# Ledger of designs, part 200: peptides against a protein of PDB entry 3H8D

Target 1, 122 residues: chain A of PDB entry 3H8D
Amino acid sequence: DMKRQQRFFRIPFIRPADQYKDPQNKKKGWWYAHFDGPWIARQMELHPDKPPILLVAGKDDMEMCELNLEETGLTRKRGAEILPRQFEEIWERCGGIQYLQSAIESRQARPTYATAMLQNLL

## One batch from the design tools (peptide; made by RFdiffusion4, then SolubleMPNN)

Design b2_p28_2_s2 (from b2_p28_2, 9 letters changed)
Fold by OpenDDE base, seed 5:
Structure b2_p28_2_s2 (fold): chain B 122 residues (1-122), chain C 122 residues (1-122), chain A 28 residues (1-28)
Amino acid sequence: as target 1 above (122 residues)
Amino acid sequence: as target 1 above (122 residues)
Amino acid sequence: SAGDERLREKLELGEEELEEIAKEEFPF
């Protein structure tokens, strides 16, 4: 359904090992999610010390958030919601286009707003 | 058309009288806009030293931005676009609900996404 | 799920940082 609301979220995280360190010694990561209606379509994690993690619905369901958007509480976290471009810019930089494309071509991706948009682009 | 994209923007402004003052003496205002598709639906200005200005399409057209969204260049201004709630929270605090309601009741408001949403709320 | 737990963990660990970000979302 192309009429579903697309919402994007980002939360910072500190590594558990850094939790009790001085602020200057805490390396920050970023967790991103794209929700196509109530369900996650894409997830992404930026880590300070390892490659980004890209996840797409259908292919990576077992590793992705299974909570619906309301259950996550993200909509109630002030500062968590972001604009589409704030997600997409990072997604692109991390190779998300290629990742999603590959998932589509291998028939592993669940159809989402993201898959539809990509298919319109290519 | 309920299918039109709703986009929101915020830009800071410095009062002309403060433009050439030292930074500590420059009081910042904020200009807000809600675009319902290509056309502005609501405009709002926060001032450091006077009451907020609220403007709604139809009623306040002569005081509002007349440029369509593309002509404004706002979509190309990095950091200008904001989330709906970043607009709405300030709108509400400034009495925007009452202002728009009054404009609707007086038949001065042009039908927009904003008028439709308010009418659904009340 | 692993993903749910991962989110919960990150929300807990990043709460203070998120609050700092939120302060910049509004002019007052």
Scores: peptide ipSAE 0.259, ipTM 0.774, DockQ to the pose 0.830
Fold by OpenDDE base, seed 4:
Structure b2_p28_2_s2 (fold): chain B 122 residues (1-122), chain C 122 residues (1-122), chain A 28 residues (1-28)
Amino acid sequence: as target 1 above (122 residues)
Amino acid sequence: as target 1 above (122 residues)
Amino acid sequence: SAGDERLREKLELGEEELEEIAKEEFPF
């Protein structure tokens, strides 16, 4: 598991309702994903008008992407890939550590690099 | 060697001669570094008024940074770290592949992740 | 899947913004 590459991605989005508004009235959201090798481990969404959405593999599979990393096309999308810290900083601010911890404790989380790292810290 | 983390950094610089000029007359250069674990493997410099400078470990040690990664403080400098492709794209454009290849063939290059990857492709 | 559709939607809705981010990634 330690051999798998950890890659992170972020894409902005505008709400459908704001699509035709003036730029100053378009509120931007952000979609984040962490891939542990070819498979998603964590997903996160920042919305301008609602609380952050946090998702972890195993617990939230139905709400997360089912595409493998290559299928998403994210690796070929210029500007989408981000550094680990760019993901983790936001994840931490949004309560992601506690969210993943609770998923592990409730036995809902699928083992990933993220779960392993958290367990090393606790 | 495959176990060492590969990290890349980029920082801008202004030429000493332009230090006191108006912003519109300051030409910006860019300094790049690839660290193979704690030690530098490649260095690259983009200048506004001269050809790119390419440096590889073993061959160009006297011209390269002598500090280990932690000593540089780059890991703590916001915005300095970049993704591998952000380095590699510029490296390739500047003839870095050929430069490193020639250093390997002349037995001047120190073995690094960079030399290993190149040898896998050739 | 719902997650896949959401990603596709977001990619479409954020294409212009992502392009602007990408332009800043390289000095030339």
Scores: peptide ipSAE 0.256, ipTM 0.773, DockQ to the pose 0.830
Fold by OpenDDE base, seed 1:
Structure b2_p28_2_s2 (fold): chain B 122 residues (1-122), chain C 122 residues (1-122), chain A 28 residues (1-28)
Amino acid sequence: as target 1 above (122 residues)
Amino acid sequence: as target 1 above (122 residues)
Amino acid sequence: SAGDERLREKLELGEEELEEIAKEEFPF
């Protein structure tokens, strides 16, 4: 049901190779998640040295977080939660709309809030 | 109806007296608002040199924002919107729970999402 | 899963950075 709470999270990460470098030499990445209720609907990773990774439920389940929201601990991680727009803006910039659309068209996407919203938008 | 969207905003302000001072000498205040649907339910102001100001709908209408949410332009101001917890944590630290409770008990508070939540909490 | 491990890794690697973000979220 689309009554499920939509929650969005973002965490920074430093490349393992940069972990012990000086702060100025650490290149930061960002991990994003959209949870539709307890389960992830979309995941996105911004890397400093490679293209963004976009993942949608159903299509990319094996590569996405399989933990429910509570199990991730993200709700208890101060600074991790973000507003919907903070996720969507980056998602859009990274071609997420097209990515999700293709997943829907290929019948790979699991129905989520994200798929519903896109199908309403198109 | 409690189906109304709850939205929270925060904007910084500089004291008028500091407006033309050097950046390092400008003391920043913070203005917070909780909108229960189109109308403000709670307002809070953090000042660098005086106690926080807490305001609740019904009781403090004359001192609160009179504009509906759309009229404020806050929804169009990047960085102004904050998560509920970002508001609530400060609200709690500033004694907002007690303030709102007193307003309810004195029958000064207009029923809002905030009053309903508090009455469920107590 | 691979995704879970990736999250755990990122949480570990980004802990310090996330703490800094958290500090900025609250004006106290």
Scores: peptide ipSAE 0.260, ipTM 0.772, DockQ to the pose 0.880; fails the geometry check
Fold by OpenDDE base, seed 3:
Structure b2_p28_2_s2 (fold): chain B 122 residues (1-122), chain C 122 residues (1-122), chain A 28 residues (1-28)
Amino acid sequence: as target 1 above (122 residues)
Amino acid sequence: as target 1 above (122 residues)
Amino acid sequence: SAGDERLREKLELGEEELEEIAKEEFPF
């Protein structure tokens, strides 16, 4: 249902190898999630030293978070929730539109708010 | 209609008297708005040197933003939009629940998402 | 799941940074 709440989250992370380095030498990554109601629809990781990881529900379930939104604890992590555009801007820059489109066309994507929006756009 | 999009915004401001002071001497205030669909439902101002200002639709229309959301340009101001909790936490700390409740009880508040939520809470 | 472990790892590794972000989100 398109009436489900769309919520977005972002968590910074430091590589294990940088854990004990000076702050200026800690390369920061970002973990992103889009939840369509209680379930994840899209996941994304920005790494400082490797290509971004894009994941969409249905296609990439084995690599994605399987916890429902409440189980993740993200709603209780202060500073984790972000606005839709804060997710979408990065998603677009990382080729997310093309990635999700390909997943839809290959019949790998589970229908979500994200797939519906994309199909309305194209 | 409770299906209207609830959007929240925050913009900083510097007091006119501090306009030409050094950055460290500029006391920052914060202007907040809650829009229930296209129209403002709540407004709030945090001042560094005076009590917070709380305003609710219907009661305080003369002191509130009269522009619809699109006319404000807030949706096009990068960094202006905030999450609901970023508004609500400050609203609560500033006595907003009591203020809105009083406005409802005195029949001064225009029905909004905010009034509905409060009435469901009490 | 692999995804769950990724999340847990990121939460652990980013907790300090997340707290700093949280501090910036509120004017008090």
Scores: peptide ipSAE 0.261, ipTM 0.774, DockQ to the pose 0.846

Design b2_p28_2_s3 (from b2_p28_2, 8 letters changed)
Fold by OpenDDE base, seed 3:
Structure b2_p28_2_s3 (fold): chain B 122 residues (1-122), chain C 122 residues (1-122), chain A 28 residues (1-28)
Amino acid sequence: as target 1 above (122 residues)
Amino acid sequence: as target 1 above (122 residues)
Amino acid sequence: SAGTERLLTKLKLGEEELEEIAAEEFPF
């Protein structure tokens, strides 16, 4: 347990190439974020036609959201917030445990709630 | 802020009279619960054909879930848990603030996270 | 950052879908 609030968000997206297609021809992706307090700890993207993208703070800072939680506006986007398990289930399916573990072992991961939880389990 | 974890759940139900009807003729209701730690603090039911039911601990104990959170199995029911705001938005729309306020004023409400939050706002 | 740009783009494109998700929360 951490004192910082853990909050999770998910946003759907349509590929640019599908933007003008009929609804049945639009393939949906999903963007996910885990915020450990005001700062992002993990980010994940599901794509309809390529492997998922997994990102962890410290290792992937340049590819992750640089805004604090309030700056993102996610807390004001109705329908964007999700339960922890709704994030974790997908994270685990996408190999997130192994990815974060590797980032910890390489000393690239910034300490977060996620790193702490993983280290408690291993 | 309370030390006890606040957890919220929602389960759909079909009216007994609709149980054997075709799917398009089944009107769905929704059962909601707010647990303040292991014990229920608020309960709410949305019905397709009658006013919502609002219940608060202390006042409505005989009409509310008598099981602790673990006994309900809600934590193990996939898709049952919801975000706080998903409960509160409906609670507010259904007049829950006024209902709980009245229960507090009549000294019928058992102290919960919900009563504390309301008293902080009034 | 690339991640911020991706978020902002997705926020714009996903607004309609998010509203549909939110609308399912109150069926009456």
Scores: peptide ipSAE 0.211, ipTM 0.740, DockQ to the pose 0.759
Fold by OpenDDE base, seed 4:
Structure b2_p28_2_s3 (fold): chain B 122 residues (1-122), chain C 122 residues (1-122), chain A 28 residues (1-28)
Amino acid sequence: as target 1 above (122 residues)
Amino acid sequence: as target 1 above (122 residues)
Amino acid sequence: SAGTERLLTKLKLGEEELEEIAAEEFPF
């Protein structure tokens, strides 16, 4: 069991193109992140009109947040933090287990709490 | 740092006297619990028409839940689990820090994660 | 990075919705 604190966050977003539309015409997306200590381990984006985006540390570093957890300000943003299960349930529905497994098998994933948990499950 | 998992829960309740009233006349209360491993460490009840109830392990055992965490079914009740801060913010607002401190000083509090955290803060 | 820029943009655009969520999390 890793000693680093695991923290999960979710923020809503409106598409830039919908920013100035009437409320009923604004389609909401969701941005999710799992932080293993100070660094992001997994990221996920849910969009109303396109497939979910799944990202894992090591493989997708160029597309993931470069800021450490404190620099993001997420810990100070009320309503942003979520329970582990609130992240994992969506992660599983979006095929995150298979995505992370493939990244491990291809030697692209950086070792994190997430990779360790998956390797204990399989 | 204690190795036991800390988990927090919140469930709404309707007063017995309001059970059969129209929805607009049902005033909602909230029941909160902090579990230190399998056993409850702190409990709190918010009522719309009376002062909050604060309870701590050791001191208030007779008024607290006797079931272990698994027996409560709270871990299986979707939406019941909350983040630590969601509990602590209300606990602080209701005078929980002072209540727990007084219980420690009077030798009534059973040692828990909560007592340890408070003793680290003071 | 692209990921950082996306986060910052989303934080700005979703601020009002997040505030509404936060308001619902506390009974008083």
Scores: peptide ipSAE 0.210, ipTM 0.740, DockQ to the pose 0.848
Fold by OpenDDE base, seed 5:
Structure b2_p28_2_s3 (fold): chain B 122 residues (1-122), chain C 122 residues (1-122), chain A 28 residues (1-28)
Amino acid sequence: as target 1 above (122 residues)
Amino acid sequence: as target 1 above (122 residues)
Amino acid sequence: SAGTERLLTKLKLGEEELEEIAAEEFPF
């Protein structure tokens, strides 16, 4: 189980409303994903104008990417993959620890690498 | 053996002759390292004014970092760690595949994750 | 899913920015 490869990705995005604006007027967001083996374990979205979105597997399946890692094409997107710490630093800043913890406590979170790591910390 | 964690690092360096020059006159080089568990497996140096230096464990031990990974402090240097592909892309561009292959063929290379991966490709 | 659709849209819209990021990652 926990022998699965953990991979992290980040992609920038421009809001649809800004896509045809001048570069200086395009507000950039960031989409983050943590894949525990082939399946997404955590997803996070940083928006320039609203609170971050935090999503965890099991709890938020309907709102998360349903494609497996290979299907996403993220592994073939140069510049998309990031180090674990690059994800975790932002995750923590956005309250991800508490969010995942609450999902575990409420029995909503599916067991993943992320849930296991958190449970080891608590 | 191949269950050891593979970690990659990159740090910039300024040539000694340029260290006291104005920023615009400082030519930056890059030092790369691949650690197979605690020990360096490959090292690479990009220079602005000379060919890249390629080093592999076993063959080039005297010219490579002799510190184990923990001793280097690289794991604690923010921004130093890079993804495997960030190392491999430059390694390949610099002729690292051929260099390592030659070291294996000549029985100079110490077995590492890098040697194993190359042998699987050939 | 909504999440999948969002990803696909973001991948399309962020292509140029990803290329810029990738270019910065490789000093050679």
Scores: peptide ipSAE 0.210, ipTM 0.740, DockQ to the pose 0.870
Fold by OpenDDE base, seed 2:
Structure b2_p28_2_s3 (fold): chain B 122 residues (1-122), chain C 122 residues (1-122), chain A 28 residues (1-28)
Amino acid sequence: as target 1 above (122 residues)
Amino acid sequence: as target 1 above (122 residues)
Amino acid sequence: SAGTERLLTKLKLGEEELEEIAAEEFPF
């Protein structure tokens, strides 16, 4: 059902190895999620010291969040929710369009709002 | 038509009197807007040195933005758009619920998405 | 899942940072 609410979230993280370092020596990463209704459709992680991680539903289920949106508590975390464009801008910069497209073409992607939008653009 | 897109924006402003002061002596205010489709429904201003200003369509038309959303350029200003809750949280803290309610009761408020939502809550 | 565990750990480790972001919503 394409009428599902689309919601986007971002949370910062500090690497476990930097947990006890001085603030100036802590490198921050970012975890992003797109929820298509209750379930995650896309996930990405920006790391300060390695390439971005991109994940799409169907292809990467075992590596993605298995909790529904309510179970994550993200909706109750002040400052975690972001606008769609705040997700999409980073997704695009990280090669997310090509990643999702390839997952669709290989028939690995589960249909989501994201797959539908991409297919409408191509 | 209640299917109009609801969009929210926030921009900082510097008081004219502080324009030429050193950065540490500039007090920043915030301008907020809720657009119900192309037209502004609510506006508020946070000032560092005076009470918040709250404005609602119908009652305060002469003091509110008269440009439609596209004319404002806000949709093209990076970082200006905010989530609904980022507006509503401040609106509530500033007494916006009571302000809008009073405007409805006095028949000064023009019907908007905001008036409809408030009336559904009461 | 590995993804769920990663989220939960990140939520814990980023709690202070997230609070700082949230604090920007009400500067007065």
Scores: peptide ipSAE 0.209, ipTM 0.738, DockQ to the pose 0.783

Design b2_p28_2_s4 (from b2_p28_2, 11 letters changed)
Fold by OpenDDE base, seed 5:
Structure b2_p28_2_s4 (fold): chain B 122 residues (1-122), chain C 122 residues (1-122), chain A 28 residues (1-28)
Amino acid sequence: as target 1 above (122 residues)
Amino acid sequence: as target 1 above (122 residues)
Amino acid sequence: SKGDERLREKLELGEKFLEEIAKEEFPF
């Protein structure tokens, strides 16, 4: 149900190949997650040299986090939690609305807070 | 009632005396606000060369923001909104729990989400 | 899962950046 807490997280990362390079040569990526209650609803990855990866529950389960929110430890990592808009702005910029819409239309998306909000928006 | 949305904001400020100094000589302060629904519940100011200022609704109304949340424009200022913990951690470090508790005990504090949460914590 | 592996990898490689972000967000 839509009474579940919506929480958003972001983790910066460097490419494994850049791990031991000089700081100026490390390109940063970003991993994003939207949790609808205990379970992930959307995941997004921004890479410095690849197209963004968009993932939605139901459609992309095999490529998404299967841990519940508590199991991830994200709530205990200072600086990881972000505001909804900090997620949504990037999600929108990366074509997340269209991606989720297509997943809904193809009946691949699991109903989540995200699917409900999209259906309210359109 | 406790069904009101709790929103938190932070704005940096430079001392007026430092405004035209070189960047290295500008000391930054921080203005924090907790809004319980449309009205401010707590305000906090961190200064580079003064003790922190803690303010709570009911007790410190004359020194706090009198504008409702919408009137402040904070919701439309990118980067101004912060997570609850980003406020609470600083509030706690600055002695906010004791300050609010004293305001409650002296019957100076207006009931807010903050007063209710404190009473649940103690 | 692949998703869990991705998260684990990101957590391992991003911890110091999170610390820097946290320090920036809590200036004193």
Scores: peptide ipSAE 0.162, ipTM 0.738, DockQ to the pose 0.825
Fold by OpenDDE base, seed 3:
Structure b2_p28_2_s4 (fold): chain B 122 residues (1-122), chain C 122 residues (1-122), chain A 28 residues (1-28)
Amino acid sequence: as target 1 above (122 residues)
Amino acid sequence: as target 1 above (122 residues)
Amino acid sequence: SKGDERLREKLELGEKFLEEIAKEEFPF
């Protein structure tokens, strides 16, 4: 149901190896999530020292958050929620459109708001 | 019409007196806006050295942004748009609920999404 | 799940950063 609320979140992280280093030596990554209603539709990770990780529901379920949105506590985490564009801008930069498109074409993607929007765009 | 899109924005400002000072001597304020559709419903200004300024449509029109949302260019200004909660949290801290409530009671407030929400809350 | 673990780890490791980000919303 495309009437579901679309919510986006971003969490910074530092690598375990950097957690006890001085601030200038802590390389920050970013964890992104798009929730289509209670369930994650897309997940993305930006790392300072490796390629971005793109994950889409259906295809990458085993690597994605299985918690529903409420269970994640993200809605209660101050500063975690972001605007749709803040997610999409990075998603697009990382090749997310092509990634999701490929997942749809291979019939690996679970139908979500993201798949619907992409299908409308193409 | 409460079906109008509610969009919120925040931009920093530097006091005119500080604009040519060194960065450490530039005290930053924050300008907040709530747009109910194309028109501003609430405006708020946080200052480093004076009380916050709260403004509501109808009551404070002469002190509020007269540009419609598109004219402001805020939608095209990267980082300007904020989540509703990012506005409301500060609004509440600054006594915005009481301010808007008083404006409604005095019949100074123009009906907006904000007035409707407050009336539903009380 | 691996995804849940990723989130948990990142929530823990990023908590301090989130706190700092949150402070920026009302720095006065």
Scores: peptide ipSAE 0.107, ipTM 0.679, DockQ to the pose 0.713
Fold by OpenDDE base, seed 4:
Structure b2_p28_2_s4 (fold): chain B 122 residues (1-122), chain C 122 residues (1-122), chain A 28 residues (1-28)
Amino acid sequence: as target 1 above (122 residues)
Amino acid sequence: as target 1 above (122 residues)
Amino acid sequence: SKGDERLREKLELGEKFLEEIAKEEFPF
């Protein structure tokens, strides 16, 4: 349903191994999520020492958050919510379009706002 | 028209008097804007050395930006756009609800998305 | 789930950064 609200979130993280290091030696990562209504549609992780992780609903359900949006508490975490473009810019840089397209073509993707938007572009 | 897109922006500013001072002596303020479609509905300024300034369309037109949204270039300035709540939280803290309400009651406010939302709350 | 654990871990480790970002929104 195109009436569902699209919301995007970002949270920083530090690697567990860096947790007790001096600030200068703590490398920060970023965790991103796109929610299509109450359910996650896309997830993305930027790591300081390895390639980005891209996840899409349907294909990667076992590796993605199973909590609905309200259960995550993200909406109540100040500074966590971001604009759509803040997500999409990074998604595109990380090859998210190709990843989602491949998931659609292989029939692994669950239909979401994201899949619909991509199909409108093709 | 409730179909108009609501967009919010924030940019920092430095007081003219501080422009040539050392960084530690430059006090930063914040300029906020709410656009109801192409036209500004609310403006807000946070100053380091004086009370916040609140402005609403209709009442304060002469003190508000006269440019339409596209003319401002804000949509093209990276990091300028903010979430609705990022504006509203500060607006509320600065007494914006009361300010807008007073403008409505005095018949000074131009009807906007903001006035409509407030009237729905009352 | 693995996904839930990921989120919980990130939230725990990143809380202070979000607080710092939030402070910048209302510096006065």
Scores: peptide ipSAE 0.136, ipTM 0.681, DockQ to the pose 0.731
Fold by OpenDDE base, seed 1:
Structure b2_p28_2_s4 (fold): chain B 122 residues (1-122), chain C 122 residues (1-122), chain A 28 residues (1-28)
Amino acid sequence: as target 1 above (122 residues)
Amino acid sequence: as target 1 above (122 residues)
Amino acid sequence: SKGDERLREKLELGEKFLEEIAKEEFPF
């Protein structure tokens, strides 16, 4: 149902190996999530030292957030929520369109707002 | 009409007197706007050296943005758009609720999404 | 789940950074 609210979140993280280093030596990563209503539709991770990780609902459920949006506490985490375009810009740069498209074509992707929008674009 | 899209923007400004100072001496202000569809509903300015300025449509039209949203170019200014709560949090801190309420009570406020939401809250 | 654990880990590690980002919205 496309009436569900689309909400996007981003949180920084520091690698475990860098936790006790000086600030200048702590390389930040970024964790992104797209929630289609209460459930995650897309997840993305930017790492300072490895390729981006892209995950889509249905295909990658075992590696994605299983909590509903309320349970994550993200809505209460100040500064975590981002604009749709802030997510999409990075998603596109990381090859997310192709990744999701492949998941749809292989019938691995669960129908979400993300899959619907991609089908409209193509 | 509450079907109109509510969009919020923030851009920094530097005081004219600080324009030619060293970066450490340039105190930043912030200009905020809430657009109810194509037209501005609320405007807010945070200054480093004076009280916040709050403006509401109808009452303060002469001091507010006269351009429609498209004409402002804000939608094309990277980083300018903000989440609703990012605007509302500052608006509330600056006494915006009371300001808008007073404008409604004095029949100075033009009906907007902002006025409607405030009436729902009270 | 693996996904939940990953989120929790990142939430814990990123808390201070998000707080600083949030402060930038009202620096004075």
Scores: peptide ipSAE 0.178, ipTM 0.681, DockQ to the pose 0.741; fails the geometry check

